# Peptides against a protein of PDB entry 3B8E: the designs that were tried, part 63

Target 1, 230 residues: chain A of PDB entry 3B8E
Amino acid sequence: PFLIFIIANIPLPLGTVTILCIDLGTDMVPAISLAYEQAESDIMKRQPRNPKTDKLVNEQLISMAYGQIGMIQALGGFFTYFVILAENGFLPIHLLGLRVNWDDRWINDVEDSYGQQWTYEQRKIVEFTCHTPFFVTIVVVQWADLVICKTRRNSVFQQGMKNKILIFGLFEETALAAFLSYCPGMGVALRMYPLKPTWWFCAFPYSLLIFVYDEVRKLIIRRRPGGWVE

## One batch from the design tools (peptide; aimed at target 1 I72 F79 P92)

Design b1_p29_1_s3 (made by RFdiffusion4, then SolubleMPNN; from b1_p29_1, 25 letters changed)
Fold by OpenDDE base, seed 4:
Structure b1_p29_1_s3 (fold): chain B 230 residues (1-230), chain A 29 residues (1-29)
Amino acid sequence: as target 1 above (230 residues)
Amino acid sequence: LKEEILKAIEEVLEKTRKEIEELIKKAEE
C-alpha cells in the first residue's frame, strides 16, 4: 500500500497502524500455524535429502508462492480501495497524482471525476472510509492464504482442516477485523471508519482466485514433480 | 521525483505518528 501511495501519489489506502495490525495480528498466526502444521504426507514420505540444500530450496519455493499470493492480496485490497473511491466520485485515473492536493488542508475544493468539490474534511472521511474495507479485504483474502498454507503439494480437500492453530488463526483474524471495523473509536484511533457488512464480500473473488491459483499450482506440482512451481 | 517521494514518506511518517498518538489517547480513555 505504501509503495503504491508513494509511486502513484494516490490517497493513502491503508494506515500504518492498520498495516501493523495485519503484520502482527494476522501474519503471525499463520507463521505459528505453519510451525505446528503436520508435515504433508508426501513430504513425510520423501526420502531424506541434504537438509541444508533442501531447506534453502523449500524456503525459496515458499517465498515465491507467498510473493505471488501477496501480489494477489494487494490487488484485492487496491480493488476495494478503488471501488470505494469510485463510488464516491473518484475514478482510478483521477486519483493518480491527487495526493498532494488531497492532503493539503488549504485546498477545500478538490474536484472529483465528476466536478464535485470536496473539502479537506470530506476527503479525509472518504480516505478513512477506505482504510477499513482495505484491511477487511486483506483479512478475507488471508483466509484463503491460511487454508492453502498448510499444504504445498496436496489439495486442501485431501489434507483437510486438521491444524487447530490455523483454524484459530482464521477466527482471530476475523475477530480482529470485526473489532477494528465496528468498535467505537476506531475511526479516530486507527483512521478506520465503520464498514458496511457488504464490503466483507468484496474480497471473495480474490480469495477464490488465490484458492484456485494454489490448487492449480499444487496440481502442477503433483503432475510435474521437481518442477519450478514447487 | 525524488523530492516527491521524500515528501510522500514524510507525510506517511507524520500520519503514522498521529495515528499512534490517537491510539494511545483512546487506550487511556
Scores: peptide ipSAE 0.007, ipTM 0.240, DockQ to the pose 0.020
OpenDDE base, seeds 1, 2, 3, 5: peptide ipSAE 0.006, 0.005, 0.000, 0.006; ipTM 0.258, 0.244, 0.249, 0.242; seed 5 fails the geometry check

Design b1_p29_1_s4 (made by RFdiffusion4, then SolubleMPNN; from b1_p29_1, 25 letters changed)
Fold by OpenDDE base, seed 4:
Structure b1_p29_1_s4 (fold): chain B 230 residues (1-230), chain A 29 residues (1-29)
Amino acid sequence: as target 1 above (230 residues)
Amino acid sequence: KEEEKREAIQKLLEETLKLIEELIKEAEE
């Protein structure tokens, strides 16, 4: 989010505190869960390997969580952001370079894509309205991420959901998302305004995409051991 | 002002990356 903010100079889609909440609240337990799942699925349930190789496997799984899949997660978040802004009259192209005027308190006539003028206060409301859905989108996509990052080779259908820590992580991040989205005062404290329940489903297509991507990847790995995707 | 924002964000990103590294380390223990 911040990288896109810097590069594209668009309105900030997610608050700094919210980012920290993702790191501390949603990523910590899942990261630990992944480590345990790796041990269970790739080390314990598979043939013993060289300890150095096992570390590499763990690093690869973590890299999937924070690398490739992380990019898809970010894309999902930004999609939600752009949808909300578009619904409020700001098309994606119009947002490019708009940040300077957007943040200027003295400009109360910032025009949207349709010529409607927005006061500073109105703009900030819209900005903060985007924060919660962005966060929720990330959390929902993380559900898929956590499920798929259980093993390198086995399908989700083959591996199953046995890791209690993973389940706990899913619960925790969901609970945190609900808390931040609906608890009174979060709009002021965290710049996260209340979210319509329908927005929880906005990320589902991306979750599905992640599942499909990972299943295809795993299928390739199974069919072509030692391939470039491994 | 814009430069200050960028610097602040960059600092935050660095801190975030550090946090992620710590989390990874904890997960590997």
Scores: peptide ipSAE 0.012, ipTM 0.244, DockQ to the pose 0.031
OpenDDE base, seeds 1, 2, 3, 5: peptide ipSAE 0.011, 0.005, 0.009, 0.007; ipTM 0.237, 0.232, 0.239, 0.239; seed 1 fails the geometry check

Design b1_p29_2 (made by RFdiffusion4)
Pose (drawn by RFdiffusion4):
Formats: C-alpha cells, structure tokens, sequence
Structure b1_p29_2 (pose): chain A 230 residues (1-230), chain P 29 residues (1-29)
C-alpha cells in the first residue's frame, strides 16, 4: 500500500496503526495454531537435516510466500480498496491526488462537494473505511493461507484437516476481525462499520485462487516427484 | 509461467470488475 501510495498518490489504502493489528493482533493464534499441526510422513525415515544447506527460511520459502502468495493477497485487499471507494466515489481512473485538509471542501472529484463535511469525511472512506475493508480482506485471504500452509506437500484432501486448534482460532481470528471492525468506540482509534453484506466478501473472490493455486502445485510437486521448477 | 498467467488473469479480472462498476455507476447517475 505504502509503496503504491508513493508511485501514484492514491490515498493510504492500508494504515500504519492498522498494520499493528494483523501480525500482532490477527494472525496471532493461527501462527501458533500451525504448530499443533501434526506429521506428514515417516519422519524418522530421513537422514538428519544437515545444518549448512537445508535451512529453515530460504528462497524456497520467500519466493513462495513473498513473491507468490504475498502478491495474490495484495491484489485482493487492493481490489477491495477500490470497491470501498467505488460504491462511494470511485476513481478507477481518477483518485491519484494529494488530499489536503487545511483547505476544507475547496476541491473534490466525480461530481461532488466533499469538504469540511466530506473532508472530516473525505477520509472517513479510508479511515473508518477502506483501511477497514482492506483490513478485513487481508484476514479473509489469510484463511486459505492458513490452510495452504497447513500442509507442505499433501492435499488438504488426503491429509488431516483436523487441527482442532487452528480451526477454532481461524474463527477466533475472523471473528475478532469483525469485533475490531464494529467495536462501538475504540473504532475511533481504529476503523469503522463496514457493510457486512459486501464490505467483507470483496477479498473472498481471491482467498479462493490462493487455495486453488498452491493446491495444484502440491499435486504438481507430486505427479512429478523429482519435480522441476515447482 | 503459471504464476504469471494467474497474476495476469487476476489483474485483468480486477480491471474488468472496475470497468463494470464504473459503467454501472455512470448508468445509475
């Protein structure tokens, strides 16, 4: 968000005070939960994991979580950013502009008068909003992530999907998300009431492609064991 | 390549959806 927030002055889609509420507030229990996820094979069948080569974090990981999924998620929440403005003052060709606040009203876009009224408000579309819908959309994509990373080589199909803990936390996350999105008050130092019917399902189209994606690769990694690029 | 295709598809989809919303809003106005 902040990167694009510079390349094209299209208003702060994700908030800073909003970031410190996902890794340190949302994905918390899920990250923990992953730990309770059980085996994946006869482990005591493999040579000791060398320490110099086979690391923990590496390209194999980063490329598949920063340069792959990390992107597909990105669009999703970024997409919701537009819908959150679109059904209010969409600028899919417009937007791209510095939104000052000492001016008050004197400008707008797409047939409007947004000012002191819609200036304290001109932001209420990202502050109380956009950030929020983007926020939720991130959580919403985090579902399929917290299930495509549940396994490392087996389809969630012929593989246990019985992580009692994860499941009851995948909700204890998605729920908190709502309580943090409708919390009557602290919503001040935070975001605001989104339109439950849709101001949620926005990233929903995406969470899927995620689950659908890596699910194939795993099954790709298999059908071709020695594997190629995958 | 597969990822690129998927990413392009997503970009296209997003653009299409935004275009649809654009013309829907103009029609409603």
Amino acid sequence: as target 1 above (230 residues)
Amino acid sequence: VLFVVVFVVLVVFSVVVLVVIYFFVLSSS

Design b1_p29_2_s1 (made by RFdiffusion4, then SolubleMPNN; from b1_p29_2, 26 letters changed)
Fold by OpenDDE base, seed 4:
Structure b1_p29_2_s1 (fold): chain B 230 residues (1-230), chain A 29 residues (1-29)
Amino acid sequence: as target 1 above (230 residues)
Amino acid sequence: DDFEKLLKELIEKNKEELEKLLKELKEKK
């Protein structure tokens, strides 16, 4: 997220403290949960041919957690960010390069995509309005991603949700999201304005798409063992 | 303890900034 902020020169979608909360609060437990994830039933049924290979499976799960999940989370967050800004009159293309003027306190006539002028204060309010939904979107996407990462080959429905640590991680993330979104003072402390309950659902279509994509991928793997999609 | 202190300082800074912004917004209405 921070790299995209720098490269695209867009308004900051998420506060630094909130990012730290994600890194420390939401990513740690899932990573641990994946490290202790039981091997897929199909993997466990395979006699350990090489202890090194079993270690590799866990390493692959961890690698997916830190790599692919992180990317998907970022994409989900940015999607929500762009939706909110678009609803407030700032189309994604208009946001490119806007940061310089956006963060300038002396410019009180920054135009949106429709020619409406925004004061510095108004811009900061809308910026901070994006923080909470961005964070919540990340959490909601994490729900799907964590469930997806539980299995490499088997469907989630086939493998089940047996990892108690993973389940705990999901609840922890949800609790953290609720705390940051609704606890009095968080709007001031973390520049996260209270979240409308409707925004919890904004990421669901995205999470569903990722889930469906992964299930299709896994289905292909099951039907075509040794395929390139594995 | 150091983290808590840092967090408190950050909260206070953000509070001041937000109050300033809100005041400025009210004055422009």
Scores: peptide ipSAE 0.024, ipTM 0.422, DockQ to the pose 0.020
OpenDDE base, seeds 1, 2, 3, 5: peptide ipSAE 0.008, 0.021, 0.019, 0.022; ipTM 0.341, 0.388, 0.409, 0.386; seeds 1, 2 fail the geometry check

Design b1_p29_2_s2 (made by RFdiffusion4, then SolubleMPNN; from b1_p29_2, 26 letters changed)
Fold by OpenDDE base, seed 5:
Structure b1_p29_2_s2 (fold): chain B 230 residues (1-230), chain A 29 residues (1-29)
Amino acid sequence: as target 1 above (230 residues)
Amino acid sequence: SELEKLLEELKKEIEEELEKLLKELLEKK
């Protein structure tokens, strides 16, 4: 998200506090859960042909898969960001290059796509209004990510949700998202303004996309063992 | 709270670093 922020010079879509909440609050438990994840039955039954090369290939494949999932997560977050800004009068095209004027506290007449002028304070409210939905979008997309992380080759529907730590992680992320979104004072303390409940559903298509992507990936792996898609 | 102050300071530092990076990128254009 920061790379797009820098390259496109758009208003900041994700606050630093939100990033910290993701890293410390949402990503930590999943990472721990993966450390305790049981080896898949297919991995345990197959002796590595070459332990050194197979480990390297597996690490690369995992890294690629997580990279692609991360891209889908980012797209989901940006989608939510652009929808919120569009609802407030800022169309995506208008946001390109707007950052310089957006962040200038001395410019109080930044125009939206419809010619409405926005003060610095008003712009910051809109910016901070995006932080919570972006975070929530990431959490909702991470539901799918966490579920798919339980398996490399097997379908989620086949293996199920056996890891209690992972399940706990899902609830923790959701609870944290709800707390940050609806707890009084979060708008002032963390600049995360309350989220409309309807915005929780904005990320669902992307969560579904991740599930479909992973199931297709796993299907390809099962049909073509040793392929580059692992 | 001390936590709020710490978060605000961290936010400020990160924002400053991002602004610095942005300026560097703009200067290279």
Scores: peptide ipSAE 0.012, ipTM 0.259, DockQ to the pose 0.020
OpenDDE base, seeds 1, 2, 3, 4: peptide ipSAE 0.005, 0.005, 0.006, 0.006; ipTM 0.221, 0.245, 0.250, 0.258; seeds 3, 4 fail the geometry check

Design b1_p29_2_s3 (made by RFdiffusion4, then SolubleMPNN; from b1_p29_2, 25 letters changed)
Fold by OpenDDE base, seed 1:
Structure b1_p29_2_s3 (fold): chain B 230 residues (1-230), chain A 29 residues (1-29)
Amino acid sequence: as target 1 above (230 residues)
Amino acid sequence: DEFEKLLEELKKEIEEKLKKLLEELLEKK
């Protein structure tokens, strides 16, 4: 997310505090859940494989999986960000290069895509309004990603939701998201303004698309073992 | 390792701040 912000010179989609809440609050429990699930899988699949080479391959595969999940989460968050800004009159194409003028407190006549002028205070309200939905979008996408990560080759429908640690992680993330979104004072303390309940559902189509994409990918891998999709 | 320790310390500080904020909110009700 931060890299796209630097490259595109768009208004900041996530504040520092929000980033810390994501990294420390939402990513840790899923990571622990995945680590435990892998440990259980490794305990159950212990045929005497060469422990040195298989450990390195597993660590690389885990690192790549986390990197891919992070990229998908970022895409979901940015999608929500662009939707919110578009609803407030700022189309994605207009946001490119706007950061310098957006962050200048002395410029009170920044025009949106429809020619409406925005004061610095109004712009900052819109910017901070994006933080909470972006965070919630990440959490909702993480639900799908965690379910997908349970199965590398098999369909999610075959393994089911039997992992208690995963369920606990999903609950903790959801509780944290609800707390940060609706607890009084979070707007001042974390610059996360209250979220409309409808925005919780904004990420669901995206999560569903990711889920379908992954199931299709897994189906292709199962039909063509050793193909380029592995 | 030092970065992980720093992250853990930051996590604890955030948790403590959130706890204090929750307590303040409960006292104001």
Scores: peptide ipSAE 0.006, ipTM 0.262, DockQ to the pose 0.017
OpenDDE base, seeds 2, 3, 4, 5: peptide ipSAE 0.000, 0.000, 0.000, 0.000; ipTM 0.244, 0.251, 0.264, 0.240; seeds 3, 4, 5 fail the geometry check

Design b1_p29_2_s4 (made by RFdiffusion4, then SolubleMPNN; from b1_p29_2, 27 letters changed)
Fold by OpenDDE base, seed 1:
Structure b1_p29_2_s4 (fold): chain B 230 residues (1-230), chain A 29 residues (1-29)
Amino acid sequence: as target 1 above (230 residues)
Amino acid sequence: SELEKLLEKLKEEIKKELEELLEKLKEEK
């Protein structure tokens, strides 16, 4: 998200504090859950025929999968950001290169895509209004990621959601998202204004996309064992 | 991949700094 912000010179979609909350709060429990599942799977798996090679291949595959899921997650966040700004009169094309004028306190007549002038204060309110839904979108997409990560080769439908640690992780992420979104003072402290409940659903299509992507990937792996995807 | 590694390193450094700050806060209590 931050890289796209720098490259595109768009208004900041996600505050630094919010980024830290995501990285430290939402990623930690999933990582722990995955570490426990890996440990459990490693205990249950027969010793790999070649521990060094099989471990390296598995680490590479996991890294690639996380990278791809992370990209889809970022796309989901940016989609939500662009939708909110578009609803406030700023079309995505108009946002390109707008950062310099957007962040200038002395420019109080920044025009939106419809010719409406926005004061610095109004722009910052809209910017901060985007932080919460971006964060929430990431959390909702992470629900799908957590469920997907539970299954390396098997379909989610085959293994089910029996892992208590996974359920706890989902609850913790959701609780954190709700706290940051609706707790009084978060707008000032974290630059996260309250979110309409309807915005929680904006991420669901992306969660579904991740599920479909992972199921297709797993299907390909199952049909072509030893292919380039493995 | 290099950028991801850099971000991961940055994350680890920030995490370490935060842990150190938390430890300091615990010691000051």
Scores: peptide ipSAE 0.000, ipTM 0.261, DockQ to the pose 0.017
OpenDDE base, seeds 2, 3, 4, 5: peptide ipSAE 0.000, 0.000, 0.000, 0.000; ipTM 0.242, 0.240, 0.250, 0.237; seeds 2, 5 fail the geometry check

Design b1_p29_3 (made by RFdiffusion4)
Pose (drawn by RFdiffusion4):
Structure b1_p29_3 (pose): chain A 230 residues (1-230), chain P 29 residues (1-29)
Amino acid sequence: as target 1 above (230 residues)
Amino acid sequence: SSSSFSFLFSFILFFFVLAFSLVFFLFFF
């Protein structure tokens, strides 16, 4: 968000005070939950994991979580950013502009008068909104993530999907997300009431592609065991 | 209104195409 927020002055899609509410507020219990996820094979069959080569975090990881999924998620919430403006004052070709606040009203876009009324408001589309829908969209993509990372080589199919903990936390996350999105009050120091019918399902189209994606690779990693690029 | 909706739908399709293209790109590499 902030990166694009510079390349094309298209208003702060994700908020800072909003970031400190996902890794430190949303994905919390899920990260924990992952730990309770059980085995994946006869483990005591493998040589001790060397320490100099086989690491914990590496390209294999970063590339598949920063340069792969991290992206597909990115669009999703970025996509919702537009719909959150679109059904209000969509600038899919417009937008791209510094939105000052000492001016008050004197400007707008796409047949409008947004000002002191829609200036305290002109941002109520990202503050109380956009950030929020983006926020939720991130959570919404985090579902399939917290299930495609549940396993490391087995289809969630022929593999246990019985992580009682994760599941009851995958909801204890998705729910908090709503309570943090409709919390009558603290919504001041935070975001605002989205349109439940759709101001949620926006990233939903994406969470899928995620689950659909890596699910194939795992099954790709298999059918071809020694594996290639995968 | 009809233009806004057309733009919106075209825009959405663009993101879908982009998403799919990215996925297929990741498969290829």

Design b1_p29_3_s1 (made by RFdiffusion4, then SolubleMPNN; from b1_p29_3, 23 letters changed)
Fold by OpenDDE base, seed 4:
Structure b1_p29_3_s1 (fold): chain B 230 residues (1-230), chain A 29 residues (1-29)
Amino acid sequence: as target 1 above (230 residues)
Amino acid sequence: KEELEKKLKEFKEEMLKKAQELVEELLRR
């Protein structure tokens, strides 16, 4: 998200603190899940695996899977961002390169795609209005990711502890999202304005895309065992 | 890739520290 912000020079879609909360909160649960999975795999796999090669392969596979899911997650967030801005009169094409003027407090007549002039304060309100839905979109997409992770490995159903960690992660992320979205003062402190409940649903198409992506990935793996997607 | 991962890790750690400092500052307020 931050790279796209820099490259596209668009208004900031998500606050840095929120990005950090996502990165730390959302990466920890998968990392813990993976650490437990590795530990459980290491406990269960009494077979003399070359621990260096198998660990490296597993870490690479995990990194690739999470990298790809992370990209879809980012796309989901950006979609929500663009939808909100479009609803406020800023079409995606118009946002490209607008950051300089958007952040200039001395420019109070930034035009939207329809010729409406926006004051600096109004622009910042719209910007901050995007932060919460972007964050929530990420959380909802992460729910899908966690569910996919649960469904990918039949062993996860057998391993009750992994399920508990995943469930805990879902609750933690949801609780964090609720806290950041609805706690008084978060609009000022974190530049996250209250979220309309309807925006929770904007993430569902992307959750579906993640499911479709995962099913396609599984299908490719099934059709081409040992392929580059494994 | 390893260098990028290292830089990302360092960035995350720095950002985490900043976030913690901000939270602590907010809680003091």
Scores: peptide ipSAE 0.007, ipTM 0.243, DockQ to the pose 0.016
OpenDDE base, seeds 1, 2, 3, 5: peptide ipSAE 0.000, 0.007, 0.005, 0.006; ipTM 0.198, 0.237, 0.243, 0.237

Design b1_p29_3_s2 (made by RFdiffusion4, then SolubleMPNN; from b1_p29_3, 22 letters changed)
Fold by OpenDDE base, seed 3:
Structure b1_p29_3_s2 (fold): chain B 230 residues (1-230), chain A 29 residues (1-29)
Amino acid sequence: as target 1 above (230 residues)
Amino acid sequence: SEEKKELLEKFKEEILKEAQELVEELLRN
């Protein structure tokens, strides 16, 4: 999100404080849960053929897979961001290069795509309105990511949801998202205004997409061990 | 390396800006 903010010079879709809340709050418990996940029985039995090359290849493949999932998460967040801004009169094409004027507190006549002028305060309200649903979108997509990361080759249906710490991580992440979205004072403290509960469901298609993608990937790996998809 | 440094500086500036705005908002309320 921040890289696209810099490259496209658009208004900030997700605040840095909110990003820190994701990194520290939502990722920590899931990461711990994965450390206690039961390893796949076939992975433990397979001796590395070449410890140097096999480790490097495995690290690259894992990095690529997580990179792809991260891109899908970002796309979901940006979709939500652009929808909200468009509903408030700012079409995506108009946002390109707007950051400089958007962030200038002395400019109170920034025009939207329909010629309506927006004060600095009004622009910041719209910006902060985008932060919460962007964050929630990431969290909802992370549910799928957390579930799929527990296995490399086995389906989630084969491995099951036996790890109580993983289940707790999903609950904690959801509770944190709800707290940050609806607790009084979070609009001031974290620039996260409350959103309609219906916006939680806007992220579900992306979670489903990641889940389906990973299950298909795992299915291919099971059918063609040692292929390029592994 | 130069691009990485530039990105890091922009990130630091944005964090400081957000922190300042947050403080200003808290003082107004």
Scores: peptide ipSAE 0.010, ipTM 0.304, DockQ to the pose 0.017
OpenDDE base, seeds 1, 2, 4, 5: peptide ipSAE 0.000, 0.009, 0.000, 0.000; ipTM 0.245, 0.267, 0.215, 0.236; seed 2 fails the geometry check

Design b1_p29_3_s3 (made by RFdiffusion4, then SolubleMPNN; from b1_p29_3, 23 letters changed)
Fold by OpenDDE base, seed 1:
Structure b1_p29_3_s3 (fold): chain B 230 residues (1-230), chain A 29 residues (1-29)
Amino acid sequence: as target 1 above (230 residues)
Amino acid sequence: KKELEELLKKFKEEILKKAKKLVEELLRS
């Protein structure tokens, strides 16, 4: 997220505090749970042919899974960010290169895509309004990602929800998201303004899409072992 | 099981390193 912010020179979609809350509060327990379940389901159920090679494969698989989940989460967050800004008059194409003027406190006439002028204060309000739903979107996407990424080959319908650590992680991240979104003072303390309940559903189509995609992928892998999709 | 525990330990250590870095960045901001 932060790299895209720098490269695209767009208004900050996710604050440093919000990133900290994601990495410490939402990613750690679920990622450990996922790593455990993946290793158990895909690799550790097989007798190690070569302990050195199999360890390397496991480390690579976990690293790839974590990286992929993080990318999918970022895409979901950016989707929500662009939707919110578009609803406020800032189309995605207009946001490119806007950061310099956006962050300038002395420019109070930044125009949106429709010619409406925005004061610095108004811009910061809408910017901080994006932080909470970005975070919530990551959590909602994690619900899907953690469920689908349990195994490389097995469907969610086959594997089930047996990992207690995963269930705990899902509960923890959801509780944290609710706390950060609705607890008084979070707007000032964490730059996370209260979120309308409707924004929890913004990520659902995306989560459904990745769920369907992953189930189709896994179906192909099961039907064609060793294919390019694996 | 022992290999899995070692892998989980390494993964936890990587997450903790990332977390520490992020905290340091936050404190500087």
Scores: peptide ipSAE 0.016, ipTM 0.256, DockQ to the pose 0.015
OpenDDE base, seeds 2, 3, 4, 5: peptide ipSAE 0.016, 0.000, 0.015, 0.000; ipTM 0.260, 0.242, 0.246, 0.220; seed 5 fails the geometry check

Design b1_p29_3_s4 (made by RFdiffusion4, then SolubleMPNN; from b1_p29_3, 24 letters changed)
Fold by OpenDDE base, seed 1:
Structure b1_p29_3_s4 (fold): chain B 230 residues (1-230), chain A 29 residues (1-29)
Amino acid sequence: as target 1 above (230 residues)
Amino acid sequence: KEELEKKLEEFKKKILEKALELIEELLRN
């Protein structure tokens, strides 16, 4: 998210404190839950043919998987960000390069995509309005990602939701998201304004699509072992 | 190295612009 902000010169989608809350609050407990999740029985039963090379390959595959998950989460958050700004009159193309004028306190006539002028205060309200839904979107996407990460080859339906640590992690993450979204003073302290409850559901179709995509991917891997998808 | 980094940034910008155009098209439909 922060890299895209720098590259695109768009208004800041997430504050620094919000980013810290994601990294320390929402990502840590789920990551721990995955670390304690019993490796797929097939990974443990296969004796490493070559402990050095197979360990390195597994570490690379794990690193790539986490990197891909992080990219998917970022895409989900940015989708929500662009939807909110578009609803407020700022189309995605118009946001490109707008940061300099957006952050200038002395420019009170920044035009949206429809020619409406926005004061600095109005722009900052819209910017901070994006922070909470972006955060919530990440949390909702993480629910799907955590469920997906339980299995590399098997369907989630086959392994089930037996990990109590994962369930606790999902609950803690959701409770933190609710606290940050609705606790009084969070708009001033964390630049996270309260959002409508409907925004919790905006990421659900996206999470479902990711889930379906991953299940289809796993199905292809099972049917065609050694294919390009592996 | 600096020229390569600049080209990489330009490429990233171009990808992002295309992604944003796609999002805008999805929002218009």
Scores: peptide ipSAE 0.000, ipTM 0.204, DockQ to the pose 0.035
OpenDDE base, seeds 2, 3, 4, 5: peptide ipSAE 0.000, 0.000, 0.000, 0.000; ipTM 0.258, 0.244, 0.245, 0.219; seeds 2, 4 fail the geometry check

Design b1_p29_4 (made by RFdiffusion4)
Pose (drawn by RFdiffusion4):
Structure b1_p29_4 (pose): chain A 230 residues (1-230), chain P 29 residues (1-29)
Amino acid sequence: as target 1 above (230 residues)
Amino acid sequence: SSLFVVVLVVAVVIIVVVFVYFYVRFLSN
C-alpha cells in the first residue's frame, strides 16, 4: 500500500495503526495454531537435518510466501480498496491525487462537492472505510493461507484437516475482525462499519485462487517427486 | 511460473471486469 501510495498518490489504502492489528492482533492465534498441526510422514525415517544447509527460513520459503502468495493477497485487498471507493466515488482512472485538508471542500472528483462535510468525510472512505475493507480482506485471504500452510506437501484432502485449535481460532480471528470492524466506539481510534453483504466478500474471490494455487503445486510436487522448478 | 502468471492474469481480468461494471453502472445512472 505504502509503496504504491508513493508511485501514484492514490490515498493510503492500508493504515499504519491498521498494520499493528494483523500480525500483532489478527493472525495471532492462527500462527500459534499452526504449531498444533500434526505430522506429515514417518519423520524418524530421515537423516538428521543438517544445520549448515537445510535452514528454517530461506528462498524456498520467502519466494513462496513473499514473491508468490504475498502478491496474490496483495491484489485482493488492493482490489477491495477500489470497490470501497467505487461504490462511493470510484476513480479507477482518476484518484491519483494529494488530498489536503486545510483547503476544505474546494476540490473533488467525479461529479461531487466533497469538503468540510465530505472532507472530514473525504477520508471517511478510507479511514472508517477502505482501511477497514482492506483490513478485512487481508483477514479473508488469510484463511486459505492458514490452510495452504497447514500442510507442506499433502493435499488438505488426503491429509488431516482436524486441527481443532486452528479451526476454532480461524473463526476466533475472522470474528474478532468483525468486532474490530463494528466495535461501537473504539472504531474512532480505528476503522468503521462496512456493508456486511459485500464490504467483506470483496477479497473472497481471491482467498480461493490462493487455496486453489498452492494446492496444485503440492499435487505438482508429487506427481513429479524429484520435482523440477516447483 | 506459468501457472502463477495465469493466476495473476485472471486476477487482473477480474479487476478490469469489475471496473467496467461500475463504469457502465455509473453511465446508466

